Peptides against a protein of PDB entry 3QIS. Designs and how they scored, part 81

Target 1, 334 residues: chain A of PDB entry 3QIS
Amino acid sequence: PSLELSRREFVFENVKFRQLQKEKFQISNNGQVPCHFSFIPKLNDSQYCKPWLRAEPFEGYLEPNETVDISLDVYVSKDSVTILNSGEDKIEDILVLHLDRGKDYFLTISGNYLPSCFGTSLEALCRMKRPIREVPVTKLIDLEEDSFLEKEKSLLQMVPLDEGASERPLQVPKEIWLLVDHLFKYACHQEDLFQTPGMQEELQQIIDCLDTSIPETIPGSNHSVAEALLIFLEALPEPVICYELYQRCLDSAYDPRICRQVISQLPRCHRNVFRYLMAFLRELLKFSEYNSVNANMIATLFTSLLLRPPPNLMARQTPSDRQRAIQFLLGFLL

## One batch from the design tools (peptide; aimed at target 1 Q171 N272)

Design b2_p28_4_s4 (made by RFdiffusion4, then SolubleMPNN; from b2_p28_4, 12 letters changed)
Fold by OpenDDE base, seed 3:
Structure b2_p28_4_s4 (fold): chain B 334 residues (1-334), chain A 28 residues (1-28)
Amino acid sequence: as target 1 above (334 residues)
Amino acid sequence: MEEEERKREEKLEELERRVEEYLKKFEE
C-alpha cells in the first residue's frame, strides 16, 4: 500500500487559550489495493499527539484512487494552558501516519503560543503589575518558580526570608479585580446572572483584553463577564482553596468557626481572593429579587471551582463529600 | 508611555483600596 500526502508541514501561528485553529490536508491512495491508515503513538508516547492537538479522522480505509481530507485541530483547553504559559510545553509535535503493512509518514507540527492570565497561578499573577503579554517569557518562568517557593515556605511556616527589593505583590490578581469589580458595578441587577451562558466571541475578547491590557471597562455582556470569571477560576492550576486544605474544609463544613480558621491558613493571595469573592457574592445575593441568584445555586456553582478535590481523590468524591463542600461555602454566603 | 504607566499605577492603587474595603467587610 502507498499514500500521497498533499502536505507534511503545519504551522500554527499565535495559538491562544480556547481559540480553535484548523489546518487541513489530503491523503490519496495511489496504490492498487485498499489501505487502512491510522495515527499511531511514537515509541515513547502513550498518545498519537499532544493534548492540545487532534486529527479528524484519526483512522480510516481508502479504496484505490480514493482521497480523504484530514483536519489537524489545535485547541488549548484548561488541561494544557498552564504548561504552555510556563513554556514547559510548546506548539511542536510530530505525528506518525501509519499504513497497515505499509510505510510510516511523518507530519511536522510547529507554531507559537501566546501566554494567558488564564491558567496562571494566583501567586504569579499577584506579582504581575503588567498584562501577561507584556511580561517576557523568561520572567514568567521566574515568577512561577518564585511563586512555588513562596507557597512551600508558607506551608512550612518558615520565617519569610528578607523580602529582597521585589515590588510588593498585589493583594489579589488585577484580572480577578477587573472581572469582579465589573460584575459588582454593572451586573447586580442582571437577571439570570451565572445561569445564562456568555457569547463565545465575547469570551475571547474578554480573555484577549485581560491578557493585553488593564482596561477601564471589560468588553461584552454581563453574562460573558460572569462566565469569564468562572473560566478563570476553573483554569487555575491550584484552586482558590488549595488542595492541601480540601479535606479540612469538608470536615469543618458544619462549624463556621472552624471554617474561618481553615481559610485563615491559606496562602495570602489565595485567602485574599477567597474573601474578596465571598464579599462580592454576599453583595450579589442582596439583589436576589432582581438577578434570580440564590445562595444554594451560587454555592453549588462555585464549589466545583473553588473547592476542587485533589487529582488523586477526584474519582472517589461521594455525594456526601459534595454536600459538605457546598455547606462549607454556604457558611460564607449566609 | 509615561501617561499610560501613570494610569496603570492609579488603577493598581484603586485595586488595593477596593480590595482592602472588601476584606474589611468580610471581617465584620
Scores: peptide ipSAE 0.344, ipTM 0.880, DockQ to the pose 0.756
OpenDDE base, seeds 1, 2, 4, 5: peptide ipSAE 0.342, 0.338, 0.322, 0.322; ipTM 0.878, 0.879, 0.872, 0.871

Design b2_p28_5 (made by RFdiffusion4)
Pose (drawn by RFdiffusion4):
Formats: structure tokens, C-alpha cells, sequence
Structure b2_p28_5 (pose): chain A 293 residues (1-134, 168-310, 319-334), chain P 28 residues (1-28)
């Protein structure tokens, strides 16, 4: 049971939020007998690698002496974007490729991460007047830029918030917001709209903070009480919530053109603005509908 | 020129957001 590897060191340079990278290498069974390989967790872990990293394939069978290409894939999603933004984690790791009844092959992962305004807290973004990778703001300039674009160009946009944008444009929008305060956000209205949804979803702390979440559901049927729960939010969260509710009410006025109705808004934005750490789903849409109408 | 641009954009942001916060309060 022996393996020959084309390389053991891999570099993921300038890793960005939601931008896929692949570093490929070839494994060849140079032994005399067939072998089984698999990636294993390092002593006392649950997984063989960190969440932003994946091996494809991660296990297999090789006769002497067939070869197989292994793809080491890096993808920073909403799960890892905040810790990599913060520096609590780095683009580094060790993959242990394990021959069943045999040697271990150690693969070193290195590289660097570029922080994004996406996955960054509302509080910190309100405290930063310049782009992240160039008295606090009432709302983060990034969310204002996305909403400003949609308000200007997308009020009459057919199927707004129902048609997915383009992956390439989403990345352009994110990089644009990370590095500039542009005159115009690049991309179609559907892309800008989706980038807004991704922004809300990627927030480390939702628009409605986690501890106020349960109170919101309990209070879902009293508009006086719902508004008061909103008053308990920090200034930046309260402002973003009010700003978005105002924006969505503005879009409802053009529903005959943009097909944006209360039903779709409630089911789309409730889970983004009001996340927990069933029928609570119903009190949640009721909570949000209370503000829209 | 760049810093002027930022100042203009931030001023506009504060005006727009303030207007929409007033409209939200009036609605409620």
C-alpha cells in the first residue's frame, strides 16, 4: 500500500467570500497491491478539514497502479465569512490522506483571505466610513448603496426578488462594495436585489438580534408591542429594520409592475431579518406583515 | 477628489435614510 502524489503543498491566494478556488493534484498507487485512501480527521476533530475546504473525491480505491485526480476546493460561504473576516481563522490547514492499513500523507494548505463587508456586523460597518478593502452612519453605506440602486432603477423591475441574479455579477457587486463607494453598482437589477438578500443573510448578527427573536414571536399579534420590541434593538439594527420596511413598502406601491406582493415579501424577508440562533414561522410572517401593512 | 466624493455620498446617505426613518414613524 503506497501512494505517489504529484504535490503535497497547496496555496489558495487572495481567497474571497463566495469565490470558488480549486487546487488539483494526482494520486497514483505506486505500490504492488491495491490500496484504499481517505482523508481523516486530525487527532480529536470531527472533520478532516475546515468548513471552507473540501476534497473531491475524499476517498477511493486504487489498483496498482491507477491514478486519480483530487480536487482541493476552497469556498468561503456564509458559515466561515465572519471568522475569516475577523482573523479568528486563517486560510491554513493540514489534510491527512490516509492509506487503509498504511502510511499517512500530510498535505499542507496555505494562502490568504480578503475580508468582505459581507459577513461583517452592522455595528462595525456603521463605524467604517471607507470601504473595508479600499458619529457612526445611520445604516451601513453598503446596504444604502444596494437599496439606493434598486430604488433608482428597479421600482418597475419585473419579478424583482423572484429572479436570481448572475453569479459573476454577484461577485462583482461584492468586490465593488468591498473596495469602493461607486457612482453605480454594476450588474442587473436581479443581481443587485440578490446581493441585498445575500448581505442580510450573511450578517453575523441578523437585523433583528437573536435575543429579541423570541419576544418578537410572542408579541407577533400586538402591533403596539411589536414596535416596542423593535425599540429594544441597538440603534444600527433598529435603523436598518425601519429602513428596509420603508423600502419594501415603497416597492409594494409598484406591485403591478414588479410583482412584489405582501405574500412574497413576508416569506422572503422574514427568515432573513428574523433568524433564530413550524408555526413560529407563522408568528414570524405575522410579525413582519404587521410592519408592511 | 476621492475624499470629496466620499463626503458627498455620506451626506446623501444620511439625508435619504433620515427621510425614510421619518416616513416609517409617520406610518406607525
Amino acid sequence: PSLELSRREFVFENVKFRQLQKEKFQISNNGQVPCHFSFIPKLNDSQYCKPWLRAEPFEGYLEPNETVDISLDVYVSKDSVTILNSGEDKIEDILVLHLDRGKDYFLTISGNYLPSCFGTSLEALCRMKRPIRERPLQVPKEIWLLVDHLFKYACHQEDLFQTPGMQEELQQIIDCLDTSIPETIPGSNHSVAEALLIFLEALPEPVICYELYQRCLDSAYDPRICRQVISQLPRCHRNVFRYLMAFLRELLKFSEYNSVNANMIATLFTSLLLRPPPSDRQRAIQFLLGFLL
Amino acid sequence: SRETHYREKLEKLEEDVQEWLEEFEEHH

Design b2_p28_5_s1 (made by RFdiffusion4, then SolubleMPNN; from b2_p28_5, 16 letters changed; failed a check: too like the target's own chain)
Amino acid sequence: SEEERLEKALEEMEKSVAERLKEFEEAE

Design b2_p28_5_s2 (made by RFdiffusion4, then SolubleMPNN; from b2_p28_5, 12 letters changed)
Fold by OpenDDE base, seed 2:
Structure b2_p28_5_s2 (fold): chain B 334 residues (1-334), chain A 28 residues (1-28)
Amino acid sequence: as target 1 above (334 residues)
Amino acid sequence: SEEEKLEEALKKMEEDVQKRLKEFEEHI
């Protein structure tokens, strides 16, 4: 059996978070026998491709002189964004198209990724005084390393942040401020806020706006700005409440004094973001007659974003643990 | 300059955040 491929080299330029790119190619059976094709893992790989890549179809049969179109889909989700932002992973892969009883055909995937404030740590973002697209990649790496060290120092209560005026980190990421300040100004009376989905085109415009500029106004509807905040919080590599404090939040859920004490132990940026978000959500709840937003809905929605179980405990989360996590957050909203 | 506009924008953000954080701490 033999195949002819219309293309073997694919370049995905300017890959962005949540932006689907597609490249298509044709496979033709130029042999005289039916053939089965499949994308197969390389030696030592568990999957035929990286998590941000997909082939459709990934397998099939071709009769003699039959042709099939294959789509190579590049999509950076929350699961790949952090490792692409850091440069730990890149838009590079090799696909192995296997022909049963035939040859292997190699496809080269290449391209470039454009960093996003989505999927970047709160610690790194507090050190970014410019849009992430203006930050040199070398400096992004340094900011992530420095952010890890400063998180550890903050958790250990070892050294107060040296208040050197030029290198002082922001109290909260400018991207969070931009989203939340917009919602404070324009969305407090928005009916069904956080219940109505945003527009996908507006979400992409908001992400691109936050990655490339410091706008006077965020583009899009209040629903799109609200959903962009949820996407931002979901994409954080470390949740607003650090994994180290997860169990203590559950254990304290019915004692408001202990809950406040647990939050006080967060790294400075995480603590400030938590308090700033709670201040916004409390303000939003004052307008519940206009926006139809209630504390139980908000607590249920934001608990999954702010208070995530550590990866090793995800499979063990009980309904009781979820209820305690909601109760913990309710103690800051009421 | 563009740098002065950035510094002014960041200062306004820090002042607003500090206000909101203080308001929250006074209500807890």
Scores: peptide ipSAE 0.516, ipTM 0.932, DockQ to the pose 0.785
OpenDDE base, seeds 1, 3, 4, 5: peptide ipSAE 0.483, 0.500, 0.510, 0.498; ipTM 0.925, 0.929, 0.931, 0.927

Design b2_p28_5_s3 (made by RFdiffusion4, then SolubleMPNN; from b2_p28_5, 14 letters changed)
Fold by OpenDDE base, seed 2:
Structure b2_p28_5_s3 (fold): chain B 334 residues (1-334), chain A 28 residues (1-28)
Amino acid sequence: as target 1 above (334 residues)
Amino acid sequence: SEEEKLKEALERMEEEVEKRLKEFEEHE
């Protein structure tokens, strides 16, 4: 069996969070026998490609002189955004197109990723006074390392933040302020807020706006701005309530005093973001007659975003644990 | 300058956030 490939080198320029890119190529059976093709894992890999890449179709049969179009789809989700922002992973891969009883054909994938404030830590964003696209990649790495060290010091209560030596971190990320301040000003009377989906084009404009600028106003509908906030919170590498406090939140869920004590132990940036979000959600609930938003809906929606189980406990989350997590958040909304 | 506009924008953000955080703490 033998194949002819129209292209073997693929370049994905300016890959962005949640922006699908597609490159197509053709494979042709130039042999005299039917062939089966498949993309196969390399030695020691579990998958034929990295999580941000897909081939469609990834397998098939070709009759003699048959031609099939294959799409290479690049899509950076929440699962790949953090490792691409840090430069731990890159837009580089090698695909192995295998023929049954035939040869292997190698495809080279390359490109560049453009960093996003989505999937960046709250600690790094509080140190980032400029749009992320203006920050050198080397400085992004340093900001994540410094942010990790400051988080650990804060959790251990070891050293007061030396307010004097480095540029004072922001109280909350500017990106969170931009989203939430917009919602405070314009969305408190918006019917079906957080229930109506945003427009995909507006979501891309909002993400690009937050990554590249500090706008006076966020573009798009209130629904798109609200969904962008949900996407931002979902994409955080560490949730607003740190994984270390997850079990304590569940254990305290019916004691409002203990709940407040648990939140007071969060790193400064996480604590400020939590309180700022609760202030917004309380304000939104004052307008429930206009916006049709209620505390149970908001608590149910935001609990999965703010109070995520640690990765080792995800498979063990009970309906009781979910109800405790909702009750914990309700104690801050009511 | 663009740097002065950035500084003034960040100062306004910090003031508004600090106000919202105090309003939250007073209702706790």
Scores: peptide ipSAE 0.508, ipTM 0.932, DockQ to the pose 0.762
OpenDDE base, seeds 1, 3, 4, 5: peptide ipSAE 0.490, 0.489, 0.507, 0.501; ipTM 0.928, 0.930, 0.932, 0.931

Design b2_p28_5_s4 (made by RFdiffusion4, then SolubleMPNN; from b2_p28_5, 12 letters changed)
Fold by OpenDDE base, seed 4:
Parts: structure tokens; C-alpha cells; sequence
Structure b2_p28_5_s4 (fold): chain B 334 residues (1-334), chain A 28 residues (1-28)
């Protein structure tokens, strides 16, 4: 069997978080026998492609003289955004199109990724005084390293060394402020806030806006701004309540004094973001007669985002653990 | 300058955040 490929080199320019890009090519069976094609893993790989790439179809049968269109889809989800922001991974891959009892055909994938504030740590974002797209990639790496060291020092209760003339970190990421300040100003009376989904185009505009600017106003509906906040919190590499405190939050869930003590032990940026979000959600709940938002709905929604179980415990989370996590958050909302 | 406008915007943000954090601490 033999295939002809219309193209073997693919370039994905300006790949962004949650923005689907597609490149298409054709494969043709120029043989006299039916053939099965499949994308196969390279040596030592478990998957035929990186997590941000997909072929559709990834396998199939071709009759003699049959042609099929294959789509190469590039999509950066929350699962790939952090490693692409850091430059640990890149928009580069090699696909192996295997023909059963035939040849291998190599496809080259290349491109560039544009960093996002989505999937960046709270610590790094507190150090970013400019939109992430204005920050040199080399400086992003330095900011992530410095952020890790400061988090570790904070958790160890080490006195902040008077580290030199480094600009004082923001109390919260400017992106969090932009989202939450907008919601404070414009969304407290919004019916079905956090219940109605945003528009995908508006979400992309909000993401691009936060990545490239410090706007006076966030574009889009209150629903899109609210969903952008949820997406932001979900995409955090470390949740607002650090994984190290997860179990202590569950254990303290019915003692408000211990809950406050646990939150006081968060790194400064995480603690401030938590308190700022609770301040917003408490304000939102004052308008429950207008917005139809209640504490149980909010606690249930935000608990999964703010108090995410550590990766090693995700598979073990009981209904009791979920209820304790909700109760922990309710103690700050009521 | 653009940098001065950025600084002023960030200062205003930090003031508003501080106020919201203080308001929250008074209610808890």
C-alpha cells in the first residue's frame, strides 16, 4: 500500500489559550489494495501527539483511489496552558502517519504560542505589572522561579528577607481585579449570574483583552465576565487555596475560627485573592433578591475551583469531603 | 507618560483592593 499526502508541513501561528486552530490535508490511496492508516506514537511516547494537538480522523480505511481529508486541530486547554506559558512545551510536534504493512509518513507541526495570564500562577501574576503579552518570555521564567521561592518562604513562615529593589508584588493579580471589580460594579444585579453561560466569542475577547491590555472596562456581557473568572480560577496551576492546606480546610470546615486560621496561613497573594473573592461573593449575595444567586449555589460552584483536591487525592474525593469543602466555603459567605 | 498612567492605574487598583480587604476583615 502507498499514500500520497497533499501536505506534510504545518505551521500554527499565534496559538492562544482556548482558541481552536485547524489545518487540513488530504491523504490518497494511490495503491491497488485497501489500506488502513493510523497516527501512531513515536518511540517512547504514549500518545501519537502532544495534548494540545489532535488529528481527525486519527485512523481509517481507504479503498483504492479513495481520498480523505484529515484535520489537524490545535487547542490549548487548561491542561496544556501552564506548560506552554512557561515555555516548557512548545507548538512543535512530529506526527507519524502509519500505513498498515506499508510506510510511515512524517508530518512536521510547528508554530508559536502566545502566553496567557490564564494558567499562570497567582504569585507570578502579582509580579506582572504589565499585560503578559508585553512581558518578555525570559522574564516570565524568572517571575515563575521567584514566585515559587516566595511561596515556599511564605509557607515556611520565614520572615520576608528584604530582598532588594524588586518591585513590590501586587496584592492580587491585576487580571483578578479587572474581572472582579467589573462584577462588583456591573453584575451584582445581574439575574442568573454564574448560572447563565457566557458567549464563546466574548470569552475569547475577554481573554485577549486581559492578556494584552489593562482596560478601563472588560468587553462582553456580565455572564461572559463571570464565566471568564471561573475559567481563570479553573486554569490556575495552583488553586486559590493551595493544595497543602486542602485537608486542613476539610478538617476545620465546621469550626469558623480554625477556618480563618487556615486561610491566614496561605501565601499572601493566595490569601488576598481568597479574601477578595469572598468579599465579592458576599456582596453578590446581598443582592440575591435581584440576581437569584444563593449561598449554596455559590459555595458549590466556587468550592470546586478554589478548594481543588490535590492531584493524588482527586480519585479519592468522597461525597463527605465535597460537603466539608462546601461547608468550609459557606463559613466565609454567610 | 504611558508608564505613569500604568502606575496610577495600578495604585488605584491597590487602593481599591486594600479597601475591599479591610471591609472583608471587619465583617469576619
Amino acid sequence: as target 1 above (334 residues)
Amino acid sequence: SEDEKLREALEKMEEEVSKRLEEFEEHI
Scores: peptide ipSAE 0.520, ipTM 0.933, DockQ to the pose 0.726
OpenDDE base, seeds 1, 2, 3, 5: peptide ipSAE 0.508, 0.512, 0.518, 0.514; ipTM 0.931, 0.931, 0.934, 0.931; seed 3 fails the geometry check

Design b2_p28_6 (made by RFdiffusion4)
Pose (drawn by RFdiffusion4):
Structure b2_p28_6 (pose): chain A 293 residues (1-134, 168-310, 319-334), chain P 28 residues (1-28)
Amino acid sequence: PSLELSRREFVFENVKFRQLQKEKFQISNNGQVPCHFSFIPKLNDSQYCKPWLRAEPFEGYLEPNETVDISLDVYVSKDSVTILNSGEDKIEDILVLHLDRGKDYFLTISGNYLPSCFGTSLEALCRMKRPIRERPLQVPKEIWLLVDHLFKYACHQEDLFQTPGMQEELQQIIDCLDTSIPETIPGSNHSVAEALLIFLEALPEPVICYELYQRCLDSAYDPRICRQVISQLPRCHRNVFRYLMAFLRELLKFSEYNSVNANMIATLFTSLLLRPPPSDRQRAIQFLLGFLL
Amino acid sequence: EEEDEELVEEINEENEELREEYLEEKEE
């Protein structure tokens, strides 16, 4: 049971939020007998690697002496973006490739991460006047820029918030917001609209903070009480919520053109603005509908 | 709704000024 590896060290340079990278290498069974390989957790872990990293394939069978290409894939999603933004985690790791009844092969993962305004808290973004990778703001300039673009160009946009944008443009928009305060956000209206949804979803703390979440559901049927729960939010969260509710009410005026109705808004934005740490789903859409109408 | 309109105006004024100042600096 022996393996030959084309390489054991891998570098993921300039890793960005939601941008896929692949570092490939070849495994060859140079032994005399067939072998089983698999990636294993390091002593006392649950997984063989961190969430932003994946091996494809992560296990297999090799006769002597067939070869197999292994793809080490890095993808920073909403689950890891905040800790990598914060530096609480780095683009580094060790993969232990394990031969069943045999040697262990140690693969070193290194590289660097570029922080994004996406996955960054509303509070910190309101404190930062300049792009992240170039008195606080009422709302983060990034969300204002996305909403400003949609307000200017997308009020009459067919199927707004119902058609997915382009992956390439989403990344261009994110990099644009990370590095600049542009005159115009690049990309189609559908891309800018989706980037807004991704922005809200990637927030480490939702627009409606987690501890106020339950109170919102309980209060879902009393508009006076719902507004008061909103008053308990920090200034930046309260402002973003009010700003978005005003923006969505503005879009509802053009529903005959942009097909944006209360039904779609409620089911789309409720889960983004009001996240927990069933029929609560109903009180939640009721909570949000109370503001839209 | 009137208060929300006022808040939106304040947000726009503040961010429009910030954007204009940033772009002017980049022209230099």

Design b2_p28_6_s1 (made by RFdiffusion4, then SolubleMPNN; from b2_p28_6, 9 letters changed)
Fold by OpenDDE base, seed 2:
Structure b2_p28_6_s1 (fold): chain B 334 residues (1-334), chain A 28 residues (1-28)
Amino acid sequence: as target 1 above (334 residues)
Amino acid sequence: MEEDKKLVEEIREEMEKLRKEYLEEKKK
């Protein structure tokens, strides 16, 4: 058996968070026998490709002189955005197209990724006074490493952040302020806020706007701005309530005094983001007669985003744990 | 609640200053 491939080298330029790119090629059975093809893992890999890449179809059968189109789809989700932002992973892969009882055909995937404020840590974003696309990639790596060390010092109640020679971090990320300040000004009377989905084109414009500028106004509808805030919170590598405090939030869920003490132990950036979001959501709830938003809906929606179980506990989350997490957040909304 | 209103105002003042400085730099 043998195959002819129309192309073997693929370049994905300017790959962005949540922006699908597609490259197509053809495979043809130029042999005299039917053949089965499949993409197979390389030596020591569990998957035939990286998480941000897929082939469609990834396997199939070709009669003699049959041709099939294969789509190579590049899509950066919340699951790959953080490692691409840090440069730990890159838009590079090798695919092995295996022909049963035949040869292996190698496809080269290359390209470049454009960093996003989505999937970047709150601590790093508090140190970024310019749009992320204006920050050198080497400086992004340094900011993530420094931000991790400052988070750990804050959680351990070690030495107060020395007012040392580093420029003072922002109170919150500018990207969170841009989203929440817009919602405060324009969305408190918006009917079905956080219930109606945004437009996909507007979401992409909002992401690109936050990555490249500090605008006077965010583009798009109030629904798109609200959904962009949810996407931002979901894409955080560390949730607004740090994993280290997750169990303490559940244990304190019915004691409002202990709940406030747990929040006071968050790193400064995380604590400020939490308090800022709670201030916005309480303001939104004052307009419940106009916007049809209630505390139970908001608590249910935001609990899954703000108070995520640690990765080692995700498979063990009980309905009781979910109810405690919701009750914890309700104590800040009411 | 009053402490959170104060935080919202402090954030607004800091960020409006940052935005102004950025937009003035981009005009040069």
Scores: peptide ipSAE 0.719, ipTM 0.969, DockQ to the pose 0.861
OpenDDE base, seeds 1, 3, 4, 5: peptide ipSAE 0.709, 0.712, 0.707, 0.710; ipTM 0.969, 0.969, 0.969, 0.969

Design b2_p28_6_s2 (made by RFdiffusion4, then SolubleMPNN; from b2_p28_6, 10 letters changed)
Fold by OpenDDE base, seed 3:
Parts: structure tokens; sequence; C-alpha cells
Structure b2_p28_6_s2 (fold): chain B 334 residues (1-334), chain A 28 residues (1-28)
């Protein structure tokens, strides 16, 4: 069997977080026999492509003289954004289109990624006084490395953050302030806040706005700004409540005094973000008659974002653990 | 609660100053 491919080289320019790009090509069975095609993993790979890439269809059957269109879809989710922001991964891949009892056909994927404040650590963002797109990529790497080391030192209570000669980190990421301050000012009376989804186009505009500027106002509806906050929290490489404190949060869930002590042990940026979010959410709950937002809904929603199980405990959180996690957060909302 | 209000106000002041500085730099 043999295939003819209309194209073998694909370039995805200016790839952004949550922005789908598509490139298409055709494969044709120019042989006299039917053939089955599939994208196969390279040697030592578990998947036929990187997590941000997909072929559709990824397999199929072609009769003689049949042609099929294949879409190559590039989409950077929360699962790929952090490694692309750091430059650990890049918009480069090789796909192997295998023909059963035939040849392998190689497709080259290339392009560039544009960094996002989404998927960047709270520590790095607290050091980032400019929009991420204005920060040199080399400096982003350094900021992530320094941020990791400072987080570890803070958790270990070993070294007071030497408030020394480096520019003092922000209390919270500017992106968190922009989102929360907007919601505080404009969304406290918004009916069904955090219950109604935002518009995808508005979400993209909000992301681009936060990545490229420090705006006076965030574009889009209150629902889109609210969803952008949820997306931001979900995309964090380390949740607002660090994985190291997860179990202690569950164990303290019914003791408000111990809960506050656990939060006091968070790294400064994480602690400040947590307290800032809780202050906002408590304010939002005062307007429950207008916005239809209640403490149980908010606690249930934000618990999954703020208090994630550590990767080593990726066994599905028990119903008891989930209830304790919700109860922990409720103690800060009531 | 009061400590959180102080934090919110501290954040607001810091961020408003940062935004102002950024917008002034972009005008040059």
Amino acid sequence: as target 1 above (334 residues)
Amino acid sequence: MEEDKELVEKIRKEMEALRKEYLEEKKK
C-alpha cells in the first residue's frame, strides 16, 4: 500500500493558551489495495503526539483512490500551559503516519508559543511587575526557578524572605487583583455569577489583555471575568493552597482556629491570594439576595480550584475528603 | 476579618500605584 500526502510540514505561529489552531491536509490512497492508516508513537513515546496536539481522524481506512482530510489541532490547555510558559516544551513535534504493511510518513510540526500569566506560578507572577509578554523568556525561566526555591524555603520556615536588595514581590499577582477588583466593583449584584459561563471570545480577550497589559478595565461581561478567574486558578501549576498543606486542611476542616493556623503557614503569595479571594467571596455573599450566590455553591466551586489533592494522591478524592475540603473553605466564607 | 481588610487595602494601593507607573511608562 502507498499514500500520497498533500502536505508534510505544518507551522503554528503565535500559539496561545486556550486558542485553537487548525491545519488540514489530505491523504490519498494512490495504490490498488485498501489500506489502514494510523498515527503511531515514536520510539519511546507513549502517545503519537504531544498533549497540545491532536490529529483528527487519528486512524482510518482508505479504499483505492479514496481521499480523507486530516485536521491537525493545536490547543494549549491547563495541562500543557506551564511547560510551554517555562520553555521546557515547545511547539515542535514529529508525527508518524503509519500505513499497515506499508511505509511510515513523517509530518513535521513547528511554531512558536506566546507565554501566558495563566499557568505561571503565583511566586513568579508576584515578581512580575510587567505583563508577561513584556518579560524576556530568559527572565521568566529565572523567575520560575527563584520562585520554586523561595517557596521551598518559606514552607520549611528556614530562611525569612530576605527583604534584601531585590525588588519586593507584589502582595498578590497583578492578574488576580485585576480580576478580583473588577468583580468586586462590578459583579457583586450580578445574577448567577460563577454559575453562568462566559463567552469564549471574551475569555480570549481577557487572557490576551492580562498577558499584554495592565488595563484600567477588563473587557467582557461579568460572567466572562468570573470564568477567567476560575480558569486562572485552575491553570496554576501549584494551587493556592499548596499541596504540602492539603492533608492538614482536611484534618483541620472542623476546627476554625487550626484552619487559620494552616493558612498562616502558606508561602506569602499563596497566603495573600487565599485571604484576598476569601475577602472577596465573603463580600460577594453579602449580596446573595441579588446575585443568587450562596456559601455552599461557592465553597463547592472554589474548593476544587484552591484545595487540589497532590499528584501522588491522584486516587479519586473520597466523598469524605471532598466534604472535609468543602468544610475547610466554608470556615472562611461564613 | 480586620486583618483581611487591611490586606485588601494594602493590595489596592500597591496595585493602583503599579498600574499608574505602567501607564505613565507606556505614554513615553
Scores: peptide ipSAE 0.705, ipTM 0.967, DockQ to the pose 0.889
OpenDDE base, seeds 1, 2, 4, 5: peptide ipSAE 0.696, 0.704, 0.697, 0.703; ipTM 0.966, 0.967, 0.966, 0.967

Design b2_p28_6_s3 (made by RFdiffusion4, then SolubleMPNN; from b2_p28_6, 10 letters changed)
Fold by OpenDDE base, seed 2:
Structure b2_p28_6_s3 (fold): chain B 334 residues (1-334), chain A 28 residues (1-28)
Amino acid sequence: as target 1 above (334 residues)
Amino acid sequence: MEEDKELVEEIEKEMKELREKYLEELKK
């Protein structure tokens, strides 16, 4: 069996968070026998490609002189954004197109990723006084490493944050302020806020706006700005309530005094983001007659974003654990 | 609740100053 490939080298320029890119090529059976093709894992890999890449179709059967189009789809989700922002992973891969009883064909994937404030830690973002696209990639790595060390020191209560450092971190990420300040000013009377989905084109404009500027106003509808806030919180590598405090939040869920004590133990940036979000959501609830938003809906929606189970416990989360997590947030909304 | 109002006011002040500084740097 033999295949002819129309292309073997693929370049994905300026790959961005949540922006789908597609490259297509053709494979043709130039042999005299039917053939089965499949993309196969390389030696020591579990998957035929990296998580941000997909081939469609990834397998198939070709009669003699048959041709099929294959799409190579690049999409950076929340699952790949953090490792691409840090430069731990890159837009580079090698695909192995295997022909049954034939030879392997190698495809080279290359390109560049543009960093996003989505999928960046709260600690690193509090140190970024400029848009992330203005920050050198080398400095992004250093900021993530320094932010991890500062988080650990804060949780251990070992070193007071040196309030005298010439480069004091922001109280919260500027991106969180931009989103929340917009919603506070323009969306408190918005009917079906957080219930109506945003527009995909507007979401991309909002992400690009936050990555490249500090605007006076965010583009798009109130629904798109509200959904962008949810996407931002979902994409955080560490949730607003750190994984280390997850179980303590569940254990305290029916004691409002203990709940406040647990929140006081968060790293400064996480604590400030939590308090800032709760203040906004309480203000939004005063307008429930206009926006149709209630405390139970908000608590249910934000619990999955703010109070995520640690990765090792995700498979064990009970309905009781989810109810306790919702009750924990309700104590800050009411 | 009062402590959260103070934090919101501090954030708004810091962020307005940051935005003003950024916009003045873009004009140079």
Scores: peptide ipSAE 0.671, ipTM 0.961, DockQ to the pose 0.857
OpenDDE base, seeds 1, 3, 4, 5: peptide ipSAE 0.667, 0.671, 0.670, 0.665; ipTM 0.960, 0.961, 0.961, 0.961

Design b2_p28_6_s4 (made by RFdiffusion4, then SolubleMPNN; from b2_p28_6, 9 letters changed)
Fold by OpenDDE base, seed 2:
Structure b2_p28_6_s4 (fold): chain B 334 residues (1-334), chain A 28 residues (1-28)
Amino acid sequence: as target 1 above (334 residues)
Amino acid sequence: MEEDEQLVKEIKEEMEALREKYLEEKKL
């Protein structure tokens, strides 16, 4: 069996978080026998492609002189954004299109990724006084390494941040302030806030706006701005409540005094983001008669974003653990 | 609660100054 491929080299320029790109090619059975094709893993890989890439169809049958269109879909989710932002992964792959009893055909995937504030650590973002697209890639790597070291020092209650030689970090990421300050100003009376989905086009405009500028106003509806905040919190590599404190939050869930002590042990940036979000959510709840937002809905929604189980405990989360996590957050909303 | 209202104010003051500086640098 043999195939003819219309294209073997694919370039995905300016790949962005949550922006789908598609490239299509044709495969044709130029042989005289039916053939089965499939994308197969390389010798050391578990999957035929990287997590941000998909082929559709990934397998099929072709009769003699039959042609099929294959779509190569590039989509950077929350699961791939952090490793692409750090440069640990890149928009490069090789696909192996296998023919049963035939040859392998190699497809080259290449391109460039544009960094996002989505999927970047809170500690790194607190050091970014400019939009992430204006920060040199070399400096992004250094900021992630420095952010890790400063997080560890803060958790260990070691030496106070030497206020000396480095530019003082922001109290919170500017991107969180832009989102939350907009919601404070315009969304407290918004009916069904955090219940109504945003528009996908507006979400993309908000992401691009936060990655490229410090605007006076965020574009889009209050629903789109609210959903962008949820997406931002979900995409964080480390949740607002650090994994190291997860169990202590559950253990303290019914003691408001211990809950406050646990939050006081967060790294400065994480603690400030938590307190800032709680201040906003309490303000939103004062307008519950207008916006139909209640403390139980907010606690249920934000608990999954702010207080995530560590990856090693994810498979063991009980309904009791989820209820304790909700109760922990309720103690800051009431 | 009062400590969080003060934090919201301090964040706003810091971020408004940051935005002003950024917009001035873009005009040059």
Scores: peptide ipSAE 0.715, ipTM 0.965, DockQ to the pose 0.864
OpenDDE base, seeds 1, 3, 4, 5: peptide ipSAE 0.709, 0.705, 0.711, 0.713; ipTM 0.964, 0.963, 0.964, 0.965

